# Peptides against a protein of PDB entry 5VZU: the designs that were tried, part 37

Target 1, 271 residues: chain A of PDB entry 5VZU
Amino acid sequence: GRTLEDIFHEHMQELILMKFIYTSQYDNCLTYRRIYLPPSRPDDLIKPGLFKGTYGSHGLEIVMLSFHGRRARGTKITGDPNIPAGQQTVEIDLRHRIQLPDLENQRNFNELSRIVLEVRERVRQEQQEGGHEAGEGRGRQGPRESQPSPAQPRAEAPSKGPDGTPGEDGGEPGDAVAAAEQPAQCGQGQPFVLPVGVSSRNEDYPRTCRMCFYGTGLIAGHGFTSPERTPGVFILFDEDRFGFVWLELKSFSLYSRVQATFRNADAPSPQ

## One batch from the design tools (peptide; aimed at target 1 I219 K250)

Design b2_p19_3_s1 (made by RFdiffusion4, then SolubleMPNN; from b2_p19_3, 7 letters changed)
Fold by OpenDDE base, seed 2:
Structure b2_p19_3_s1 (fold): chain B 271 residues (1-271), chain A 19 residues (1-19)
Amino acid sequence: as target 1 above (271 residues)
Amino acid sequence: GPLLEKARAGRREIEEALA
């Protein structure tokens, strides 16, 4: 049989060969583009910037995290054989927070899958409703002067009956103390663990997270063939670390802030 | 779809090779 070493060597040779083919194909048409760091805004969940991550077989990637109102975006700075540089590797919906269960239930992949798929369905419904409101708003400008058809005076019917019984029973108004949903204190981290069967290249991931959001990740075949978006979970650990759980791929990617300072990397001030 | 199956197959081969 093939040894583990043989399979590893064959896979590494394929990745190197692919990287060489892609590099050599693009070497004939190298386009250099200046990258600017996004400006920080007070409402940003964390400081935007460059993050380094590990993605499955592709190894080390660099992404730019940026905030766009109620959405966050991870943009590939490094391309790979599947997805070229400049593509949005992750899109995060900051409207749709995911509540992770307790630590025991976090081990259950099916529970996480259920929660994510329920949020995906809500996002889909909201997109359909918002599409209908935008569609109906254009249609109503037709001045249908529909004439006032006369209100016919439909008639009488008188019916009867009387009965009176008085029953008193003064049921005390049970004070339904509306348990004020304590605003989930945005600052307290919860214990975090990956579900069983979610692959991570490194078991050294943060065991506490601040919050989670619904997101989608981009996947494609070699040469960016048949690109599609798959559901996932964005996990904010701290100011310098986030993760993405690829639900359908059963994988986890950890991203850490690039601590390098770049001179003249700030975006030009909008004039 | 066929991409997800390829991505899963390639991942499984790697995981089985790293196990």
Scores: peptide ipSAE 0.024, ipTM 0.589, DockQ to the pose 0.101
OpenDDE base, seeds 1, 3, 4, 5: peptide ipSAE 0.022, 0.022, 0.026, 0.016; ipTM 0.600, 0.568, 0.514, 0.491; seed 4 fails the geometry check

Design b2_p19_3_s2 (made by RFdiffusion4, then SolubleMPNN; from b2_p19_3, 5 letters changed)
Fold by OpenDDE base, seed 1:
Structure b2_p19_3_s2 (fold): chain B 271 residues (1-271), chain A 19 residues (1-19)
Amino acid sequence: as target 1 above (271 residues)
Amino acid sequence: GSILEKARKGREEIEKALA
């Protein structure tokens, strides 16, 4: 039979060949764009920058992580046969934190799936509600032609007063026991494990995480055919490592900061 | 099939090949 190595080699050869074909087709018209590192902001979840990912059979991927208010974005710096460079491979919603269950329940893919899909429905509802508010606000500022209509003095009077008796219905205040949200101890990372059936190329992923957020990943066929967003989980491990769980693909991608210092990589000040 | 279904099949083929 084909060995694991043979299949990996065949698939890597196909990807290399595809990359070679694509690059060779561009030999007559190469557009070079300078990449600038995003400026760091105090409110950024971690320092923005370049991260190396091991995503599936594509080998080494470079992604730029940047923060945009309540959203984070992973932008592909290296393209692949499916998704070209400059595409947003991941979009993270920093408004929608995911609480992972205990370590035993983290192994259950269906539990993670439930949690992610519940967050996806909340995101969908908020988008529908926010779409209505943005539509209604623009319509009403028709120019009020302030015609100065005059001061008519209407006066009068009358009186009537009937006595309706206050019924004292003493409804007992049901003690809503406010379940004391135990303050999530801000300092200690929670234990982390991939659900059973989630493939990781590297078993050496961090076994503790700081926090998780809802996000979407971009998937496409070869040549960027039929691109779609799939739900997932952004896992922040530390300042230099994050992961993305592709829920529907049942895969995990680990990203690690590129420690190289780049000269003149800062964005020019807007002139 | 959706790209998801193709990606899932391709992954399952890789995983079956990896098994």
Scores: peptide ipSAE 0.029, ipTM 0.624, DockQ to the pose 0.112
OpenDDE base, seeds 2, 3, 4, 5: peptide ipSAE 0.026, 0.027, 0.029, 0.027; ipTM 0.593, 0.567, 0.561, 0.568

Design b2_p19_3_s3 (made by RFdiffusion4, then SolubleMPNN; from b2_p19_3, 7 letters changed)
Fold by OpenDDE base, seed 3:
Structure b2_p19_3_s3 (fold): chain B 271 residues (1-271), chain A 19 residues (1-19)
Amino acid sequence: as target 1 above (271 residues)
Amino acid sequence: GPLLERARAGRAEIAAALA
């Protein structure tokens, strides 16, 4: 029978071969594209930019984090044997915050899975409802045959006088108890631990997190075969670090800001 | 399996998928 070691060696040989094939194919036609850093906005959850992550056996990857209203995106700057450069490796829904349980219950993978899958179903429902409203609105533009009905001159009806008494309709202002969204105390981070059975390359991850959000990650076979989005958790640790928990893969990726400053990396102003 | 091939797997991820 194959040992775990045999399977690992076979997988590593395949990855090396794929890297060699890709490198050798590109020698015939290299296209260089300038990458611009996304502009920072005041409402951005953290400063956008380049982050370095370790993703499984592929080693160091570079991802650009950018904010797009209520969505965040991680775009691959480095390609790998599965997913080419320029793909959105993660897409984060900043509308759907995930509340982590206490530290004891965070060790339970099934609890995290339940929480995330409940959010996934809400996102699917919202997408279906919004799709139905957009569908019904387009159906009613039947061609109004604009028969030009002749403009009959409507007579000037006389100006009735002004004397409408002020009805004191004391409409009680319905206490819309705006549930004061307690300002999410931007305070001390919540204690954080990976669930049991979630693989991390190392134990060197932040043990406190600020916020978590629902997101999806892109996975594919070698050569970008059968690409799909899997559910996950975006974990904001601090200004310079975030993680992604891949639920179906039971894996964790840590991303750290690239501290290098780039001159002239800003997008040219649209003239 | 198809999940392992689609995963950016290392030794630990392979071990976790086979366990």
Scores: peptide ipSAE 0.042, ipTM 0.711, DockQ to the pose 0.146
OpenDDE base, seeds 1, 2, 4, 5: peptide ipSAE 0.030, 0.044, 0.035, 0.030; ipTM 0.706, 0.721, 0.719, 0.707; seeds 2, 4 fail the geometry check

Design b2_p19_3_s4 (made by RFdiffusion4, then SolubleMPNN; from b2_p19_3, 7 letters changed)
Fold by OpenDDE base, seed 1:
Structure b2_p19_3_s4 (fold): chain B 271 residues (1-271), chain A 19 residues (1-19)
Amino acid sequence: as target 1 above (271 residues)
Amino acid sequence: GPLLEKAKKGREEIEKELA
């Protein structure tokens, strides 16, 4: 049988050949673009920067993680035959935290699927409601020519009297037992395991996670044919590691921070 | 959609190669 290494080697040879053919077809007309690291903000979930991932057949991928208010983005630095460089491979909605079940129920793919799809429907509802509010606000500023209508005098309408009797009807306060929100122990990572049937190229993924968020991943055919956003889960493991569960693909991608320091990688100050 | 099937097929082809 072919070893995992043999297949990886064949795929790498194919990807190298495709890259060579692609670069040769453009008559050596290569556009080089400088990559700048995103500025770090105090409100960023983790430090933004370059992450290396293992994604499917593509082997080593480089993704830039950046934060944009209540959203995070993974931008491909390395292109592949399906998704070109500069595309947003993942978009994370930091408004929609996913609560993972206990470790036993995390093995159930259908349970994770239910949770993710419920969050997806909430995101769709919020997008529909927010689209209506933005439409209604623009219409009504017709120029009210404020003609100064003259001050007609305040007629003193008379003080009608006091007597309304106090009906004491003592409706019993139903004790709504406020289910004590157990304080989410902010400090200890939740035990984490991939659902059964979710493929990971590496079994060596973190077995604890800090938090999860709803996100979407970009998928396409070869040559970026018919790109689509698919639902998934962004999993923050620690300051240097995150994952993405591609729900419909039943895959997991692990991303680890590139520890290399780059000189002059900061974005120029907007002049 | 049909793309999920292509991405799945490309991945299943890769996973079948990897298996």
Scores: peptide ipSAE 0.024, ipTM 0.627, DockQ to the pose 0.104
OpenDDE base, seeds 2, 3, 4, 5: peptide ipSAE 0.024, 0.021, 0.021, 0.012; ipTM 0.620, 0.563, 0.527, 0.443

Design b2_p19_4 (made by RFdiffusion4)
Pose (drawn by RFdiffusion4):
Order: structure tokens, then C-alpha cells, then sequence
Structure b2_p19_4 (pose): chain A 212 residues (1-129, 189-271), chain P 19 residues (1-19)
């Protein structure tokens, strides 16, 4: 929904062109691999499926939320040269809720960082052996209309890599649940926010034979 | 470290382009 002008500035103008060129080299001679929608589950769930998400200059990407015990997974359906389609973009730890402060403390980025790194450490120890909401100051959000109320928060990690999916790594963050079908992820080391929203469209023949 | 720096640079460029 833009022209060459609104894009010629600039890093996105490049990424957009590469994509157009690269994808169009297929001239619709394509191979398709099967995917499934995730299993629904009652008590043990807060609702799975496909979501549209903001991935910075790459634009929106489609991500599938699925539940695997005390962890939720976000798997890329569409992706980008940094973190490609089919990868785990996010992992939400559902046994480590994070309390939300009043608005003024939410605004303080360092409080959020200290709190998140604390949980990261507690998690490393374990493994080794709604109210008003606002983003902290200094955290970017492409959307800006992110909901200003939220139901809960959890510790999670996202996957990052340089161009070519080079040296991928988990970085700490925080998952934010807004309503039944909108959620967010604060990328702590990138001071960046990804806002996700449910794909409302219905899909035929997409259920899996079983959880395995 | 290098990846985080690079991505931060890309985000700064994106914020400047929006302004």
C-alpha cells in the first residue's frame, strides 16, 4: 500500500526489492510442504492458531502460536532472511508470570530489564540443576495502536540472527497478553516491541491427525 | 553482541525514516 517514494528510505526499500525479485523468480513453480493448525485444549490453554505479527522492517509475518505444556511456541509461517520461515521465533514460559507495575514503573525501562534478567537467571537455575499498560520509554513499536490494557505477562525468549540466519540466538523478552486474540513481545536487547493479532479467517482441512 | 548492534542500527534507521 505504498509507492517507490515511501519506501526509498531505505533499508526496507532494499529488503522489499530483494523479496520481490527472489520470490518472483519462482514464476509460481513452487513446491508446497504440509502444515497443520495446532491442537485446541481446554483448561491448559489460552487459545492457539495463526497470528499476524510485526517484525520491524521486514513488515508483518505470519506466526503460529501453539501450546506444549508450560511453554507456548511461536513458529514462523512466513519469515525473513534473518529468521526464516519454519523457525521458532518466540518461546513463552508459562510458569513464570511477571507482575505488571503501575503505569509509571512500566515506563521505566531499566526496571523492566532488571526484572526480566532476574527471571532469566532463576530459569537458568531451575534448568541447570486487566489493568492499564504502556511500553517503556525507549522501546519502539511499529504499530503504536497497541492496546493500552492487558490481562497478563510472562517471561519468554525470542530467536535472533544476522542476515542469512547466521549465529542464531535466544534473547530474553517479555510476552504480553492483551485479549483473547492480541499479544505482544518486548525484545529486551533490541528495545523493540512486536504486536501480534489473530488471523480471523477459517481454514478447511487444516487439523492435524494428532498432537504428535 | 555484533548481531544486537547491527539490529539496533537497523531499528534506528527505521525510526529516522519514519520521522
Amino acid sequence: GRTLEDIFHEHMQELILMKFIYTSQYDNCLTYRRIYLPPSRPDDLIKPGLFKGTYGSHGLEIVMLSFHGRRARGTKITGDPNIPAGQQTVEIDLRHRIQLPDLENQRNFNELSRIVLEVRERVRQEQQEGQPFVLPVGVSSRNEDYPRTCRMCFYGTGLIAGHGFTSPERTPGVFILFDEDRFGFVWLELKSFSLYSRVQATFRNADAPSPQ
Amino acid sequence: DEIVEELREELEEEEEAEE

Design b2_p19_4_s1 (made by RFdiffusion4, then SolubleMPNN; from b2_p19_4, 8 letters changed)
Fold by OpenDDE base, seed 3:
Structure b2_p19_4_s1 (fold): chain B 271 residues (1-271), chain A 19 residues (1-19)
Amino acid sequence: as target 1 above (271 residues)
Amino acid sequence: SEIIEQHLKELEEEEEARK
């Protein structure tokens, strides 16, 4: 039978061959494109920019975080054998907040899976309903022949009837049970732990998070074959760190801001 | 070898890491 050592040697030979093929392709023609940092908006969840992300065995990749209204996007600046540079590695829906359970229930992968899949189904329903409204709105542009509707005469407004006396009906003020606005504990982050069985590159991820959102990650086979979106959770830790839980892959990517300042990296102002 | 087992785990994580 194949030993674990035989399997290791075969797979290492494949990885070396892949690296050789990619290197040999780049030696023939390099295309350079200038990358600009996205402009910051006051309503951005955090400052947009470059992050270094953990991608398992692919190691560290550079991702540009940008904000597009109610969506955030991670775009690969560096690529790997599966997902090339320029692809949107993560797409975050800032409309769909994920509420994490308590720290004890956060260790349960099935509980996180349930919460994420319930949000995924809501997103799917909203997309189906929005597709129907857009479809029905196009069908009714039959040519309205503008038949000139004849000017019906304005009937005269009838006269002001007399001074009805103010009845002092002292209606008791019904106790409007003020729905207790759960105080937006915006300041104190929630305790955070990865579910059991979710792999991380290291255990040095933040143990407190600010908020979470539903998102999708891009996955593919080698050479970008059969690309698909998989459900996940965007986790905001702080101004310089976020995570993404790849639910189906049972993996976690930690993203940390690149602290380097670049001269002339700002997008040219639209003239 | 512990090194081979670690790299095999990293490689299984690479095939799983379609990301």
Scores: peptide ipSAE 0.255, ipTM 0.737, DockQ to the pose 0.063
OpenDDE base, seeds 1, 2, 4, 5: peptide ipSAE 0.236, 0.218, 0.217, 0.236; ipTM 0.704, 0.712, 0.686, 0.721

Design b2_p19_4_s2 (made by RFdiffusion4, then SolubleMPNN; from b2_p19_4, 8 letters changed)
Fold by OpenDDE base, seed 1:
Structure b2_p19_4_s2 (fold): chain B 271 residues (1-271), chain A 19 residues (1-19)
Amino acid sequence: as target 1 above (271 residues)
Amino acid sequence: SDIIEELLKELKEEEEARK
């Protein structure tokens, strides 16, 4: 029988061969594009920049993390046979926090799946509601050239009188004990573990996370066929590390900041 | 047993490769 190692080697050989075929088809017509680092903004969750991500059988890929208001994006700088360079490998909704359960329940994949899918349905509802408001607002700016019709004097309608019976409705103030939302201790990391059955390339991932967000990952067949967005969880570990749990794929990508400093990597100031 | 585990692993690796 083929060993699990033999299958992995065969699959890796196929991916390498596909990469070689794609590279060879361009008849030496290579286009070089300068990549600029995104400018850092005060409201950015972490410093934007280059990260090295784990992509299972593809190995290591370079991803640019950038922030766009309440969204974060991971853009592939390196491509693979499934998803080419320049595609948004991950899109993160910074409006939708994921609350991870306790450490014991984090091992339960079905619980994480439930939490993520509940947030996905909320995101879909908000998109449907916001789509209706944007549609109704554009229709009414017909230029009504309303000609100035002359000011007819409105007559003095009379002062009807004061009958003042004070109804004593003594509505008892129900003490709505505002449950003091204990200020979420913003500073302490939560213990983190991958669910059972989620694959990581290695077990060397941070065991504490700061916060999690709903996101989507891009998946496709070979040659970027049938591209789709799959639900997942963005895990912020620290300033230099984040993860993405690909829920449907049952896989984890760890992203680590590229520590290399590049000269002249900043975008030219808009003149 | 072994063939099913092999196929499940191939499928998992192919699914993981869709990234």
Scores: peptide ipSAE 0.313, ipTM 0.814, DockQ to the pose 0.092
OpenDDE base, seeds 2, 3, 4, 5: peptide ipSAE 0.012, 0.298, 0.278, 0.265; ipTM 0.451, 0.796, 0.798, 0.766; seed 2 fails the geometry check

Design b2_p19_4_s3 (made by RFdiffusion4, then SolubleMPNN; from b2_p19_4, 6 letters changed)
Fold by OpenDDE base, seed 5:
Structure b2_p19_4_s3 (fold): chain B 271 residues (1-271), chain A 19 residues (1-19)
Amino acid sequence: as target 1 above (271 residues)
Amino acid sequence: SEIIEELLKELEEEEKARE
């Protein structure tokens, strides 16, 4: 039978060959598009820009990190056999912080999985509720041409009497324990370790993280077939490093800022 | 493209720093 190593080796050879075929086929049709750096905003979690990362079996990736209010996005600058350039590899929901447990419990993949899946269900509920409010507002403007249906006579319903005794049911207002939004301690980073069974290409990841957020990553088959979003964790290490844990893939991608100073990479002022 | 050349150069410098 093929070993897991044989399957991995065959898959890596196939990915390398596909990458070579894609790059070589595009050699004749390289449409160079100028990339502009996203404008920085004061409310951005970190400075937006280019980051280099390891994408599991796909090797080196370049992504553009950008901020869009309460969302962040990683856009592929480099394509691969599965996901072409210009696709959003990661989408981060900055409203949904992931609180990592202590270092001992961080080794437990099932605990991380539980935490992430609970947040995923909250995000789904919020999307369903927000979809209902947008739907109900449009339905009412049908001009009901009120055809004047004839006045059927008001039957006089009899005046039943007043004697409702005031039951003093002192329902104590159940203290809705407002789940104290623990203020995002912009404080000292917490110890960080990958769960057991999460694959990293490099063990040289930061062992301290600043904060984590719920996110989704894009996955697809070869040739961008059946693209779907998988749940994950965006991990901010520092100003220049972030990670993404692909929960279902049990993989970790580390991204480091490209330090190169690009001349004229600023977006032209919106005319 | 200047961005690609600068990026490739940075990657080559990092690869050499790992050897």
Scores: peptide ipSAE 0.012, ipTM 0.470, DockQ to the pose 0.026
OpenDDE base, seeds 1, 2, 3, 4: peptide ipSAE 0.006, 0.000, 0.006, 0.006; ipTM 0.470, 0.443, 0.468, 0.457

Design b2_p19_4_s4 (made by RFdiffusion4, then SolubleMPNN; from b2_p19_4, 8 letters changed)
Fold by OpenDDE base, seed 3:
Structure b2_p19_4_s4 (fold): chain B 271 residues (1-271), chain A 19 residues (1-19)
Amino acid sequence: as target 1 above (271 residues)
Amino acid sequence: SSIIEELLKELKEEEEARK
């Protein structure tokens, strides 16, 4: 019978063959594009740049991380038979933080699924409400030629008199004990583990994370057929490492910063 | 391994290849 190892080798051979077929189709017309590193901004969650990501059976891919206000974006620099280079492999909503449960409940895939799907539903509601406000605002600019109604004279408002009685009523300010929202201790990472049944290419992932955000990943069939956004979790480990949990795929991608320094890789300043 | 475990692995690898 086929072993689990035989099936894995056959699947890997098929992906290599597909990659070869796609690459060979481009041999007649290669377009080269210079890639520039995005400039760092003070409000960027981490330094933007090139990361090496794990993509399951595709192996390792190069992704550019960039920040766009309240969104982060991973763009494929290398492509595969499913998702070509230049596509946004991950889109992160920095407005929607994910709170991971304790380490025991993090092993429960259904608990993570619940948390992520609740945030996805809030994001959908916000998009629907914002679409209605933008629609109603356009309808009312019918050009009512408001004829210039003649300037009626400003009646002089009468000078209110000065009576300055200094009533001393020393009402004791009740100490509203503002429950000091304990500043979320930015420094102590929380223990992190993948849920049971989520695959990782390597078990050597960080066991502590700083923060998590809602995001979406791009998935497609071979040849970029039926591309879809699937819900997931962006996990910040440190300045040089982040992860993405692909919820529907039950897979984990680890991204590690490319430590190579490039000369002349900065975007030309817009003149 | 059962034929079921092989098929479940193949399906999982195909799903992981979609990203």
Scores: peptide ipSAE 0.276, ipTM 0.777, DockQ to the pose 0.087
OpenDDE base, seeds 1, 2, 4, 5: peptide ipSAE 0.245, 0.012, 0.247, 0.236; ipTM 0.745, 0.473, 0.764, 0.723

Design b2_p19_5 (made by RFdiffusion4)
Pose (drawn by RFdiffusion4):
Structure b2_p19_5 (pose): chain A 212 residues (1-129, 189-271), chain P 19 residues (1-19)
Amino acid sequence: GRTLEDIFHEHMQELILMKFIYTSQYDNCLTYRRIYLPPSRPDDLIKPGLFKGTYGSHGLEIVMLSFHGRRARGTKITGDPNIPAGQQTVEIDLRHRIQLPDLENQRNFNELSRIVLEVRERVRQEQQEGQPFVLPVGVSSRNEDYPRTCRMCFYGTGLIAGHGFTSPERTPGVFILFDEDRFGFVWLELKSFSLYSRVQATFRNADAPSPQ
Amino acid sequence: EAEEELEERQEELEERLEE
């Protein structure tokens, strides 16, 4: 929905062109691999499926939310040269809720950082052996119309890599649930916010034979 | 110290994304 002018500034102009060139080299001679929608589950769930998400200068990407016990997974359906399609973009730890402060403390980025790194440490120990909401100051959000109320937060980690999917790594963050079908992820080390929203469209023949 | 380490880590990640 833009022209060569609105994009010629600039890092996105490049990424957009590469994509156009790269994808168009396929001239619709394509191979398709099967995917499935995730299993629904009652008590043990807060609703799976496909979501549109913001991935900075790469634009929106489609991400599938699925539940695997005390962890939720976000898997890329569409991706980018940094973190490709088919990768785990996010992992939400559902046994480590994070309490939401009043608005003024939500604004304080360092309080959020200290709190998140605390949980990261407690998690490393374990493994080794709705109210008003606002993003902290200094955290970017491409969306800006992110909901100002939220139901809960959890610790999670995102996967990052340089161009070419080089040296991928988990970085700590926090997952924010807004409503039944909108959620967010604060990328702590990037001071960046990704907003996700449910794909409303219905899909035929997409159920999996079983959870395995 | 922890704020400075976070700012350095942010700059490093921004460089990786630009590359």

Design b2_p19_5_s1 (made by RFdiffusion4, then SolubleMPNN; from b2_p19_5, 10 letters changed)
Fold by OpenDDE base, seed 3:
Structure b2_p19_5_s1 (fold): chain B 271 residues (1-271), chain A 19 residues (1-19)
Amino acid sequence: as target 1 above (271 residues)
Amino acid sequence: DLEKELEEKTKELLEKLLK
């Protein structure tokens, strides 16, 4: 019978072969595409740009981080055997902040899983409600066959008088308890630790985080088979470092800013 | 995706077998 070791050896051989095939495709068909850095906006969470990812057996990954209103996007600059270059490896919803528990409860994977899945269900509800409003607006253009109804004559109905007393409807202003948007505590980093059972390629990750957001990661089989979005947590550590916790995979990816300056990397001005 | 999950599980299990 195949041992567990035999299955792993076969899988590792297949992975090495797929990496070799994927890299060897570049030797025969080099399509050079210029990469432009996204312009920075004042409302961007951090400066957009290139980040170096280090996670799993994929080794070195280069991701472009960009901001799109209330969404952030990580786009693969380097492809791998599973996900081609140009795909969105992470999509972050900046409307849905994740509140991490205290440091003791952060070690509990089930607690993080609960928090993320509750946010995922809210995102699904908001998408269903917004989908219904867009659907109802299209239905009412029934064809107005304007049949020309003939001009029936003006019966002069008499001018009854004006005494509409304005009722003072003193609508009490209901105290909309402005849910105090707790000012995003922009300043003090929260203590951070990975949950037990979340794999990290390196134990050297930042032990404090600024903020976390709900997001989805793209996963795929070899050759981009059966691509799906899996729930996760985007963790902002600082201006130059972020992480992503892949919830279903129980893995952590650390991304660090590429500090290299590139000449002529600015996006062309929209003509 | 089964393969990236399988890759990470395979790596974790290889790291356990090498200890």
Scores: peptide ipSAE 0.036, ipTM 0.551, DockQ to the pose 0.060
OpenDDE base, seeds 1, 2, 4, 5: peptide ipSAE 0.016, 0.015, 0.011, 0.027; ipTM 0.470, 0.437, 0.377, 0.499

Design b2_p19_5_s2 (made by RFdiffusion4, then SolubleMPNN; from b2_p19_5, 9 letters changed)
Fold by OpenDDE base, seed 5:
Structure b2_p19_5_s2 (fold): chain B 271 residues (1-271), chain A 19 residues (1-19)
Amino acid sequence: as target 1 above (271 residues)
Amino acid sequence: SLEEELEKKTEELLEKLLS
């Protein structure tokens, strides 16, 4: 019988072949859309630009990394059979840092899964709360048409109920443990290893990471069917390398900066 | 290999898109 490994290998070969066919179709295109590199900002986590990604089953990808305040975005430059070019393959929430455990506990996929899912739940709560504040602000401007409420009669004031002594229940104000803003220490890199059962295309990933953040990755069926966002971990290794752990897929993608100098890749100066 | 061909075509595409 085919092993699961054989099925994955065959499927990987098919995906690479399909991707090759799609990529080769661009060579026959009469019209190209020029791509501009995003402008670098001082507050960017790393220099924005093109990164060559390796996905487990999806082969080679080119992604544009860009920064948008407290969010980072990976945009597909190369399409594949599942996700067309121009889609956001990864969205990173730079507000939600993930602290990796020690190197021994990093091998535990369930521990990483727990940490990521806890952050995912916080992100959902913040989105719900922010949605309520935006909703309540619009509700107040209903025109109070002052319909003259008819003067229904003065029902009598019932009597003086007695002198209930104020119990001094000095409820200590529960110290709202200010969620310690863990200072964004540009901390020394920590040892890094993939959890057991996370698939990597190669073992040649950096064994030290600088920072990790919560993010979501885009997945879809062939032809961009049923696109959804799955939870993951963005791992900053250095200025030129980052990774993404696809939690539900149990896969790791490594991205390395494209070092090619493109003569006209700079965005036109804003006129 | 198919991967090497894909890589080459991806590089050629990038040169065309960024030139």
Scores: peptide ipSAE 0.014, ipTM 0.392, DockQ to the pose 0.021
OpenDDE base, seeds 1, 2, 3, 4: peptide ipSAE 0.011, 0.006, 0.006, 0.012; ipTM 0.355, 0.352, 0.355, 0.374

